# Designs tried in a protein design run: peptides against a protein of PDB entry 8OXM. Part 117

Target 1, 371 residues: chain A of PDB entry 8OXM
Amino acid sequence: FKAEFRLAGGVNLPKIIDCVGSDGKERRQLVKGRDDLRQDAVMQQVFQMCNTLLQRNTETRKRKLTICTYKVVPLSQRSGVLEWCTGTVPIGEFLVNNEDGAHKRYRPNDFSAFQCQKKMMEVQKKSFEEKYEVFMDVCQNFQPVFRYFCMEKFLDPAIWFEKRLAYTRSVATSSIVGYILGLGDRHVQNILINEQSAELVHIDLGVAFEQGKILPTPETVPFRLTRDIVDGMGITGVEGVFRRCCEKTMEVMRNSQETLLTIVEVLLYDPLFDWTMNPLKALYLQQRPEDETELHPTLNADDQECKRNLSDIDQSFNKVAERVLMRLQEKLKGVEEGTVLSVGGQVNLLIQQAIDPKNLSRLFPGWKAWV

## One batch from the design tools (peptide; made by RFdiffusion4, then SolubleMPNN)

Design b2_p15_5_s2 (from b2_p15_5, 7 letters changed)
Fold by OpenDDE base, seed 1:
Formats: structure tokens, C-alpha cells, sequence
Structure b2_p15_5_s2 (fold): chain B 371 residues (1-371), chain A 15 residues (1-15)
């Protein structure tokens, strides 16, 4: 390891370090402290399994449908090493950076990202109708710009087109697999885009198995398919390539039901894998930027010996695991809202749910559903 | 733009 490190920013102050491997190659690594990387590591393994299934199928292999994965090495319950995704940028940084974000550059007369957030925070405790109305006003005055990512990075028109297709395929694959695994909506800082491939890399996989639905503000979308995510696909939006790639991914997932259920069952009952949402994690994920000052994570885990009988904890855990497995089985059978859907019907429902402004307006404002 | 015209042409070939 080199003695020098760089800060990557954020509350946990992750450190970028350079490491010389046993092969003599330098590799950049992100060292996270005070963060449990076990869930990220497990989810990367599940993504690798999904990628194996997608590569076995001729139709998904021809389309190069894959989820981008990175190496995660948990060191402890509170520390680990991540492969640094060199040549990636958070989509949120590209879109809504306060200094040079694409919205500010291409739409200087639109609302600022701060104005949008403020307006949506003001209605956070209001009715769904008021949230929807303000969300529509925000959307009207904050027009999507993510199309410009590929236009800035890929100047050759043929390369540009290929990369826009790679992006669209990456969104489709990650959306469907993310839905199956219950990743839900993803914060714009937790979606990286590769500046060379235009593929997405999902990081910080701390919400899985629909645990986003039990947050104080529950998720209302099956995956992130916001206006900027769609704008990056170009003129056809969710139609054509995206829809077909979703359908082909869903077909492979549904046809691999037994394999996926077996994998997820093993993971859900792994005593080393805590995937359940805890109240502190829920508060952290939906904390207001204004409240960042006081949550020193000095809550020693020691003092809440709430002696809930070990039996009641285990029974509650098993009932949650069983519900997750049942819901996963329903998804893989195409059971939505008590109805069995075809692959095309299921994918259509999921797309409609994900792009519905009524669902988007109900999301936690901190996750910026207008981006 | 030249890019938009090439985009429209390529999108027409994918239909």
C-alpha cells in the first residue's frame, strides 16, 4: 500500500488508496470505515450469478446484457475495501453538481437543484395530491438533460449511438435484476456511469429485498427510471431497446426461478448477512441534509439490551425471510397485484409504475425523483 | 445538428 491517500468525500470520509498487487500492478482501492460492506459483497455475488444466467441465454448474450460489478472485500463489520471504479462518475454529480452540473449548464433558466429540493421538502408532510402538484411544477421547470452525457463523452456519431445503446441496455438489465432483488429506487449518487462504456455501476447496495418499502417514506417505484434516466436513452425513451432488453432480462430471470430462489434463500438465512432494515439505517438513509450535524454514530450498540427473547427475534426474522422469498417467487412467476402477467405485461407494469409521476412524487425528497 | 441528423438516421435503421 502507498502511504498517501485521497479523500473521496462523504460523511464516512472514504479513502482512495493505491495498492501494488502481487502481480506488480497498481490498483486503486476505496477504503470505507464505519460502513458494513458485507451487503455490498453479497449483492455483487448475486449480480455475478445473474450475469452468468444472462450469458447462458443466447438472446441476452447477443444483447450483451450484464450488470456491472466491482470487487468488495469486507474487512470487518465496519470496514472494507472496494475496487475503485476508475473512469466512473456519479450520475448525480454529472447532473446536479452545484458548480458545473449538466442541468445548470444546459438549462440555466430552470429551477436550481436546490430550489427543486426545497419545494419538495416543503410538501414532504403534505397530501399526495399536493406532492403531485408541486412535483409536476418542479418537473416542468427542471427539464431532463442526461442525453448530454453521451453527447459530451462520445463525439463520433457511431460511437455515440453504440454507447447510448450500451447505456440503455445497462439501465434495462439493472432495473429488472434490481426489481427481482428488491433494490428499489436508487439515490443518484449511488449510480455511477462509466465514462468509457456508458454502463451503470450500482454502489451502496444497503437496501435490498424491498426493505425500501419499510422506510419512513416508503419507496413507490420498482427501480429508478426518472426523467433523466430516461433522457439518457434518447428519443425513444423507454420504448424499443429498453423495453425489449427488460423483457429479455425478465424472461431469463423467470426461467431461472429455482436457481434464483435457492441462491436468495441461502443468503437470507446466512447469519453473517444482515439484510434487514434497522431503525438507525432507516434514519440515516432518509436523513435531511440539515440534520447531518448531530448524528454522531456514537450510539454504542451495547446499551439496547432490549432482551427481546432470542426466540422472538429469530421468529420475527424467519417470518421476514419467508415473506421475502414468497414475494421473490411471485415476481419470478409474474404475479403482480394478485394477477399472473406475461413477461411483456409484467415489464410494462413495472415501467409504468417506475415512470408514473404520482409514484415519483411520493418518494423521499432527498432521493431527488425529479432528476 | 449533424449529430441529431445522424441519430435520426441510425434510429430509422433500428426500427
Amino acid sequence: as target 1 above (371 residues)
Amino acid sequence: SRLENTVAALESLLK
Scores: peptide ipSAE 0.006, ipTM 0.354, DockQ to the pose 0.015
Fold by OpenDDE base, seed 3:
Structure b2_p15_5_s2 (fold): chain B 371 residues (1-371), chain A 15 residues (1-15)
Amino acid sequence: as target 1 above (371 residues)
Amino acid sequence: SRLENTVAALESLLK
């Protein structure tokens, strides 16, 4: 370890450290405190297994379909070391940074990111109809610009085209793998883009197995396929390369059903893997800017005394785990809403659900569904 | 352990 560290910004003040490996290579690491990295570590292992399955299949291997992974070393229930994702930027920072965001640069006459967020917060407690109307107004006055990411980073037309294909394949692979695993909380800060490869890196994997559906504002989309995500694919949008890569990924996942079920079953019953949504986590994920002041989580360690009968908790947990496994089995069989779909039919349904402005308008405003 | 046997079985399926 080098003697010097830098503070990364944010509430938890993570420390950036430089380490020299036994191989003599310098590696940047993020030491995160007050966060349980075990879920991230487990989900990275699941992604590595999915990547192994994708590499074994000739059609997915030819397309270079992979979900990007990073190294996680959990140290405790509240600390760990992350690989620093050097050369990545949050898509939200590129798109909606207040000073130099791509929306402000390319669409200076559109609504500001703040105006969009304000309008959606004003209707947060309103009807679905009112949310939809305001969301459509926001979308009309906030046009997508993510096409400019590849255009800014890759000036050579042949490189630009290759990188746009890499991006589209990365979105497709991560969307389908994420859907199968029920990955939630896919807001614009939890998705990084690599500035060299144009591939996505998904971070903060704390909402999995469809636990986003039990949030106070339920998640209504299978993955993030918002207007900017689609704009990054270029003129073809979700058609052609994206759709075919989703179908080929889904084929591999469905053909690997037994392996995936066995893996997830082991994880769901691991007493060290807390994947269940709890009320405090739900409040944290959907906090309002106004509520930031009072919730000092002085979670004193001493409230051990809710000895709710271990038996009733265990029975409730087992019933949730069984439901997660059954729903995973349905997805891997192509069962959607009680109907067995082909791979193409299932992928089409998921794309339609993800781009539906009615579903997008119902999301928590912090998810920024208009971006 | 049962976990070690399951991990070993998973590793064997991944080979």
Scores: peptide ipSAE 0.000, ipTM 0.379, DockQ to the pose 0.019
Fold by OpenDDE base, seed 4:
Structure b2_p15_5_s2 (fold): chain B 371 residues (1-371), chain A 15 residues (1-15)
Amino acid sequence: as target 1 above (371 residues)
Amino acid sequence: SRLENTVAALESLLK
């Protein structure tokens, strides 16, 4: 390893290190501390399996439908090495960076990202009606700009068109695979876009199997399909290419039901894989910026030996795992709200749920559903 | 092992 490191931005101050492999090649690595990368590593393996299923089908293979993966090497329960995704940027950094974000550049008279966040935080404990009204005001005064990503990066019109299609296909594949795996809504900093391919890379996969529904502010969308995500698709939005790619991905997932159930069953019962939501993780994921000051890191993990009887924990865990498997089976059968839907009907319902301003207005304000 | 030394070196960089 080189002795020099760079800080990557973010609360956990991940360190970018350069290492020389035994092959003499330099490789950039992101070293994360205080993060359990095991869930990321497991989800990357599941994504690789989904990619294998998508490559076996002629229609999804022709469309190059893939979920982007990165290399994860867990080192401990609290440390690991990630492949540094060189040539990627967080969509949140591109969109809402305070200095040079696309919203500020293209929409200088709109609300600032801070004003939007403040308005939505003020109503966080209010009624759904008040949240919806303020969300609509925010949306009116914070118009989407993500179309400009491809326009800035790809100056040739033919390349621009192909990259916008690659983006749309990437969103479709990740949305449907993410729904099947229950990844839910994704924070804008946890979605990277590749500046060369226009494909999305989902990072920090700490919420899976619909565990976002049991957060203090439960998720209300099957995946992130916010206004900027849609704007990046161009004038057709969710129609045409996106919808068709979702349908083709869902067809492959549903036709691979037994394989997906078997894979997820093995993972849910893996004693090394903690996928369950715990209260501390829930607080961390939905912590208010104001509350960051008081949580001194001195909570010794030692004292909450709540001697829950091992038997009652095991029975409760098994019931949660069974419920996740049952819900996965329902999704793969097209069972939504007790009704069996066609692939087109199921995909349509999921798209409508994901773009519904009422659902978006109910999301945790920290996840910036107006972006 | 070489892996343990690498882990320890990386963990020392995170401190």
Scores: peptide ipSAE 0.015, ipTM 0.441, DockQ to the pose 0.035
Fold by OpenDDE base, seed 5:
Structure b2_p15_5_s2 (fold): chain B 371 residues (1-371), chain A 15 residues (1-15)
Amino acid sequence: as target 1 above (371 residues)
Amino acid sequence: SRLENTVAALESLLK
């Protein structure tokens, strides 16, 4: 290990450490000290299974549809080594870095990222109507710029086109797989982009199985398909390549229903896999920047042993697990809002839900739905 | 073990 480390930023202050392997190769590692990386490790295994299913299907294999994975080595309940995705950047860092973010560079007269966040925080406790109006004002004065990522990184037009296609396919695959698994907390710091491949890497997989819907501010979108995410696809937006890749991914997932249900069932009943949302985790994920100063989580886990009889906890857990499995089965059957949809109908509904400014305006301001 | 020493070294860096 080198004696020098870098901070990756974020609340948990993960340390980036350069390690020399026994092969003499330098490898950058991310060391997280307060996160349970077991959930990330489990979700990476599920993503690898989804990739196996996608590679077996001729149509998804031809399209090179994959969800990017990273190596997770959980070391303890509070420590682990991530293979830091060398040559990745958080989309939030590229887009809304305060000093040299793409929005500031390409749209210097738009609202700053700080102004947008402030406006949405001011209406956080307001009506859905007031949130929608302010969100529309923010969006009007904060225009998407993510098209410039591929333009900056890929100067050759043929390479640029191929990388934009790789990006669009990566968004489609991760969106559908993420929806099936009920991935939440898809804020701009939890999505990395590979500067060489233009593929997305989803990190911090601690909100799964639709547990984002039980947050204090519930998640209202199936995946991140915000204006910048769409702008990165180029002039076709969600139409053409993105839609077709979503449909082909969904087709493989639906045709793999038994396999996916069996895997998720084993995981939901694994006593070592805590996927349930607890109140402390919910508070942590939706902490206000103003509240970051006081709540050192010296909240001893000890005091919320509310003496619910072990039997009532187990019964409540089993009912939540059953509900998750039922909802997963519905998704894999194309059951949305009590109606059975075709693959195209289901994908269309999910796209419409994800881009709806009414849904986006209701998200927690920290999710940055205007980006 | 080498793993335990690596874990302890990493945990010492996280403190």
Scores: peptide ipSAE 0.013, ipTM 0.418, DockQ to the pose 0.034

Design b2_p15_5_s3 (from b2_p15_5, 7 letters changed)
Fold by OpenDDE base, seed 1:
Structure b2_p15_5_s3 (fold): chain B 371 residues (1-371), chain A 15 residues (1-15)
Amino acid sequence: as target 1 above (371 residues)
Amino acid sequence: SRLENTVAELESLLK
């Protein structure tokens, strides 16, 4: 280990460290403290299995459909080491950095990211109608710019086109796999883009199995397919390549139902894997930056009395696990809203749900659904 | 732009 470290920012103050392996190779690692990396590690294993299924199918293999994975080494329940995704940037950093964000550079007369957030926070407790109206005003005055990522990074037109396709395929694969696993919407800082491949890397997988639906502000989209995410696909948007890649990914997932159910069942009942949403985690995920000051969790040590109601907690856990498995089975059968859909019908419904400004306007403002 | 024209051309070739 080198003696020097860099801070990656954020509340948990993750440290970027350089390590020399036994092979003499230098590797960058992100050391997270006060963060449970077990869920990230488990989700990476599930992604690797999904990638194996996608590689076995000729149609998905030809399209190079894969979800990007990274190495996670949990060290404790509150610490671990991540493989540093070298040559990646958070899409939020590219889009809405206060100093040099693409929105500020390409759309200097649009609302600032702060103005958009303020407007949506003002209506957070208002009706869905008021949220929708303000969201539409924000969207009109905050136009997508993510197309410029590939244009800035890839100056050769043939390379640019190939990378835009790689991006579109990566979004499609991660969207469908993310839907199947119930990852829901993803904060723009938790989606990295590789500056060389244009592929997405999803990090901080702390919300899975539709646990985003039980947040104080429930998720209303199956995955993040916001206007900037779509703008990165270019002129065709969600049509053509994206839709076809979603359909081919969904075909593989549905045809692998038994395998996926068996794997997820093992994970849901793993006593070392806490995937359930707890109130503190829910508060943290939907906390305002201004409210950060007072939640020192005084972990009062009175963990002793909670031992007796373990049977009722276990029964509640098992019922939640069963419900997750049933919903996963429905998804893999193409059951949406009580109707059995074809792969094309299911993918179409999911795309429409994900891009619907009524659904987007209802998301937690902190997750910036206008980006 | 020149890039937008090349994009439209490449997208036309993939139809």
Scores: peptide ipSAE 0.000, ipTM 0.320, DockQ to the pose 0.015
Fold by OpenDDE base, seed 2:
Structure b2_p15_5_s3 (fold): chain B 371 residues (1-371), chain A 15 residues (1-15)
Amino acid sequence: as target 1 above (371 residues)
Amino acid sequence: SRLENTVAELESLLK
């Protein structure tokens, strides 16, 4: 390793280190401390399996439908090394950075990102009706700008069109696979965009199997399909390419039901894979920015010494795992709200749920549903 | 092991 490191931003102050490989090549790595990377490593393996299924199907292969993956090397329960995704930026940094964010640059007369967050935090404990009204006011005064990402990065019109298509396909593939796996916590810092490919990289995979629904503020959307995410697709929005890519991805997932169930069953019963939501993790994910100063989250993984009788823990765990598998089987059969849907019907319902302002207004303000 | 030493070095850098 080189003696110098750089701090990456964020609560856990991850360190960017340069290492020389056995091949003599320098590689940048992100060293995370106080974070269990085992869940990320397992979910990356599931994404690789989904990519294998998508590459076997002619229709999804022709459309180049893939989820971007990164290398994870867990070192301990609290430390690990990530492959640094060189040439990626968090979508939140591009959109809502305080100094030079795209909203401030292209919409200087709109509400600031801070004003939007403040308004939504003020109504956080209010009724769903009050949250909806304030969310609609925020949305009216904070108009989408993510179309400008591809316009800034890709000056050639033919390249621009190709990259916008790559983006739209990446959103579609990750949205459907993320929904099948019940991936949560899709805030604007957990989604990176590659500045060369325009493809998305999903990071921090610590909320899976619909565990976002048991958070103190439950997740109400199947995936992130907010106004800026849609604006990045261009004039057609969710229609045409996005919808067709979602349908083709869902067809492959539904046709791979037995394989996906078997894989997820093995993972759910892996004693090394902690996928369950715990109260400390829930508090950490939905803490207020103002509370960040005093709570040193000594997420002591050791406080699992709540001496519940081993038998009662095992029975409770098994019942949660069974419910996750049943819900996964329902999704793969197209069962939504007790009704069996076609692939097109299921994809349509998921799109409508993801773009519904009523669902978006109910999310935790830190998720930034107006972006 | 070499891995344990590398983990210990990385954990020492994280302190």
Scores: peptide ipSAE 0.014, ipTM 0.433, DockQ to the pose 0.034
Fold by OpenDDE base, seed 5:
Structure b2_p15_5_s3 (fold): chain B 371 residues (1-371), chain A 15 residues (1-15)
Amino acid sequence: as target 1 above (371 residues)
Amino acid sequence: SRLENTVAELESLLK
């Protein structure tokens, strides 16, 4: 290892280390401490399986529909080595960095990222109506700029067009796969963009199987399809390429129902895979920046023996696992709100839910739904 | 093992 490390941004201060392999190649690695990388590792395996299904289908293979994966090597329950996605940046760092963020550079007269966050935090405990009004004001004064990512990185017009298409396909594939798996916590720091491929890399996969819906502030969108995410697709937005790629991905997922159910069933009952939301994790994910100072998560699992009989815990777990499997089966059948939808109908509903300002305004302010 | 030493080195870097 090199003696020098860089801090990656984030609460757990992951260390970026450069490692010289036995092959003499330098490899950048992200060393996460105090994070259970087992969830990330398991979800990467599920994504690899989804990619295998997408590669078997001629229509998805021709479109190169893949969810980007990274190597996770869990070392302990609290330590692991991530293959740092070399040449990736968090979309939040590109968009809303305090000094040189794209919003500040291209829209200097708009609200600052701090002003937007402050306004949404002020209404966090208010009605849904008040949240919606303030969210609309924030959105009016914070216009999307993510189109400039591809314009800055890809100066050749033909390359620019191909990369914008790669981005749009990556958003579509990850959105549908993420929806099927119930992937949550898709804030702007948990989504990286590859500066060479324009593909998205989803990180921090600890909120899965719709466990984001049981957070203190429930998740109200199926995936991140915010204004900047849409702006990166260019003039067509969610229409044309994005919609067609979502439909083709959903078609493959629905046609692979038995395989996906079997895999998820094995994972849900794996005693080594803790996918359940616990209160401490819920508090950590929705912690206010002002409260960051005092709650050192000494995850002292003081097993406060809530002496719920072992039988009641197991029965509660089994009932949650069964509900997750039932909901997964519904999604794969196209059952939404008790109605069976076509692939096009289901994809349309999900897009409408994801872009609805009423749903976006209800999200936790830390999710930054205005970006 | 080499792995245990690497884990211990990484864990020491995380402290």
Scores: peptide ipSAE 0.015, ipTM 0.436, DockQ to the pose 0.034
Fold by OpenDDE base, seed 3:
Structure b2_p15_5_s3 (fold): chain B 371 residues (1-371), chain A 15 residues (1-15)
Amino acid sequence: as target 1 above (371 residues)
Amino acid sequence: SRLENTVAELESLLK
């Protein structure tokens, strides 16, 4: 380890450290405190297994379908080391940075990111109809710009085309794998883009197994497929490459049903893997002050001694785990809303659900569904 | 046990 460290900023003041590996290479690492990295570590292992399944299939291997992973080393229930994702930027930082965001640069006459957010916050407690109307007004006055990411980073037309294809494949693979695992909280700061590969890196994997559906504002989309995510694919949008890559990923997942169920069963019953949504976590996820105001949650760990009868907790946990496994089995059989769908039918339903303005308008405003 | 075989298969998939 080098003797010097840098602060990465943010509420938990994570430390960036430079380490020399046994191979003599310098690697930057992020040491997080006050955060349980075990869920991230477990989900990275599940992503590695999904990547192994995708590499075994000739059609997904030829398409280079992979979900990007990063190294996580949990040190305790509240500390760990992550691989620093060098050369990545949050998609939110590129799109909606207050000073030099792509929306401000390319669409200076559109609503500001702040105006969009304010309008959606004003209707947060209103009817679904009022939310939909305001969301449509916001969308009309906040037009997509994410096509410019690849155009800015890749000036050579042949490289630009290859990178746009890599992006589209990365979105497809991560969307389908994320749906199968029930990955939630896919806001614009939890999705990084690699500035060299144009591939996505999903971070903060603390909402899995559809636990986003039991948030105070339930998640209504299977994955993030918002207008900017689609704009990054270019003129064909969700049609052609994206759809075909989703179908090929879903085909591999469905054909690997026994393996995926066995893996998830072991994880759901691991007493060290707390994947369940708790009320405090739910409040933290949806009461985040959107302003960078350092609300130190002094959540003292000690008040978890709510004497719920251990027997009733265990029975409730086991029933939730059984329900998660049953729903995973349904997804892997192509059962949606009590109907068995083909791979193409299932992928089509998921795409339609993810792009539906009625579903997007119902999301928590901090998810930024208009981006 | 069935669990030990599953863990060994998982460990073999992670190698």
Scores: peptide ipSAE 0.000, ipTM 0.393, DockQ to the pose 0.019

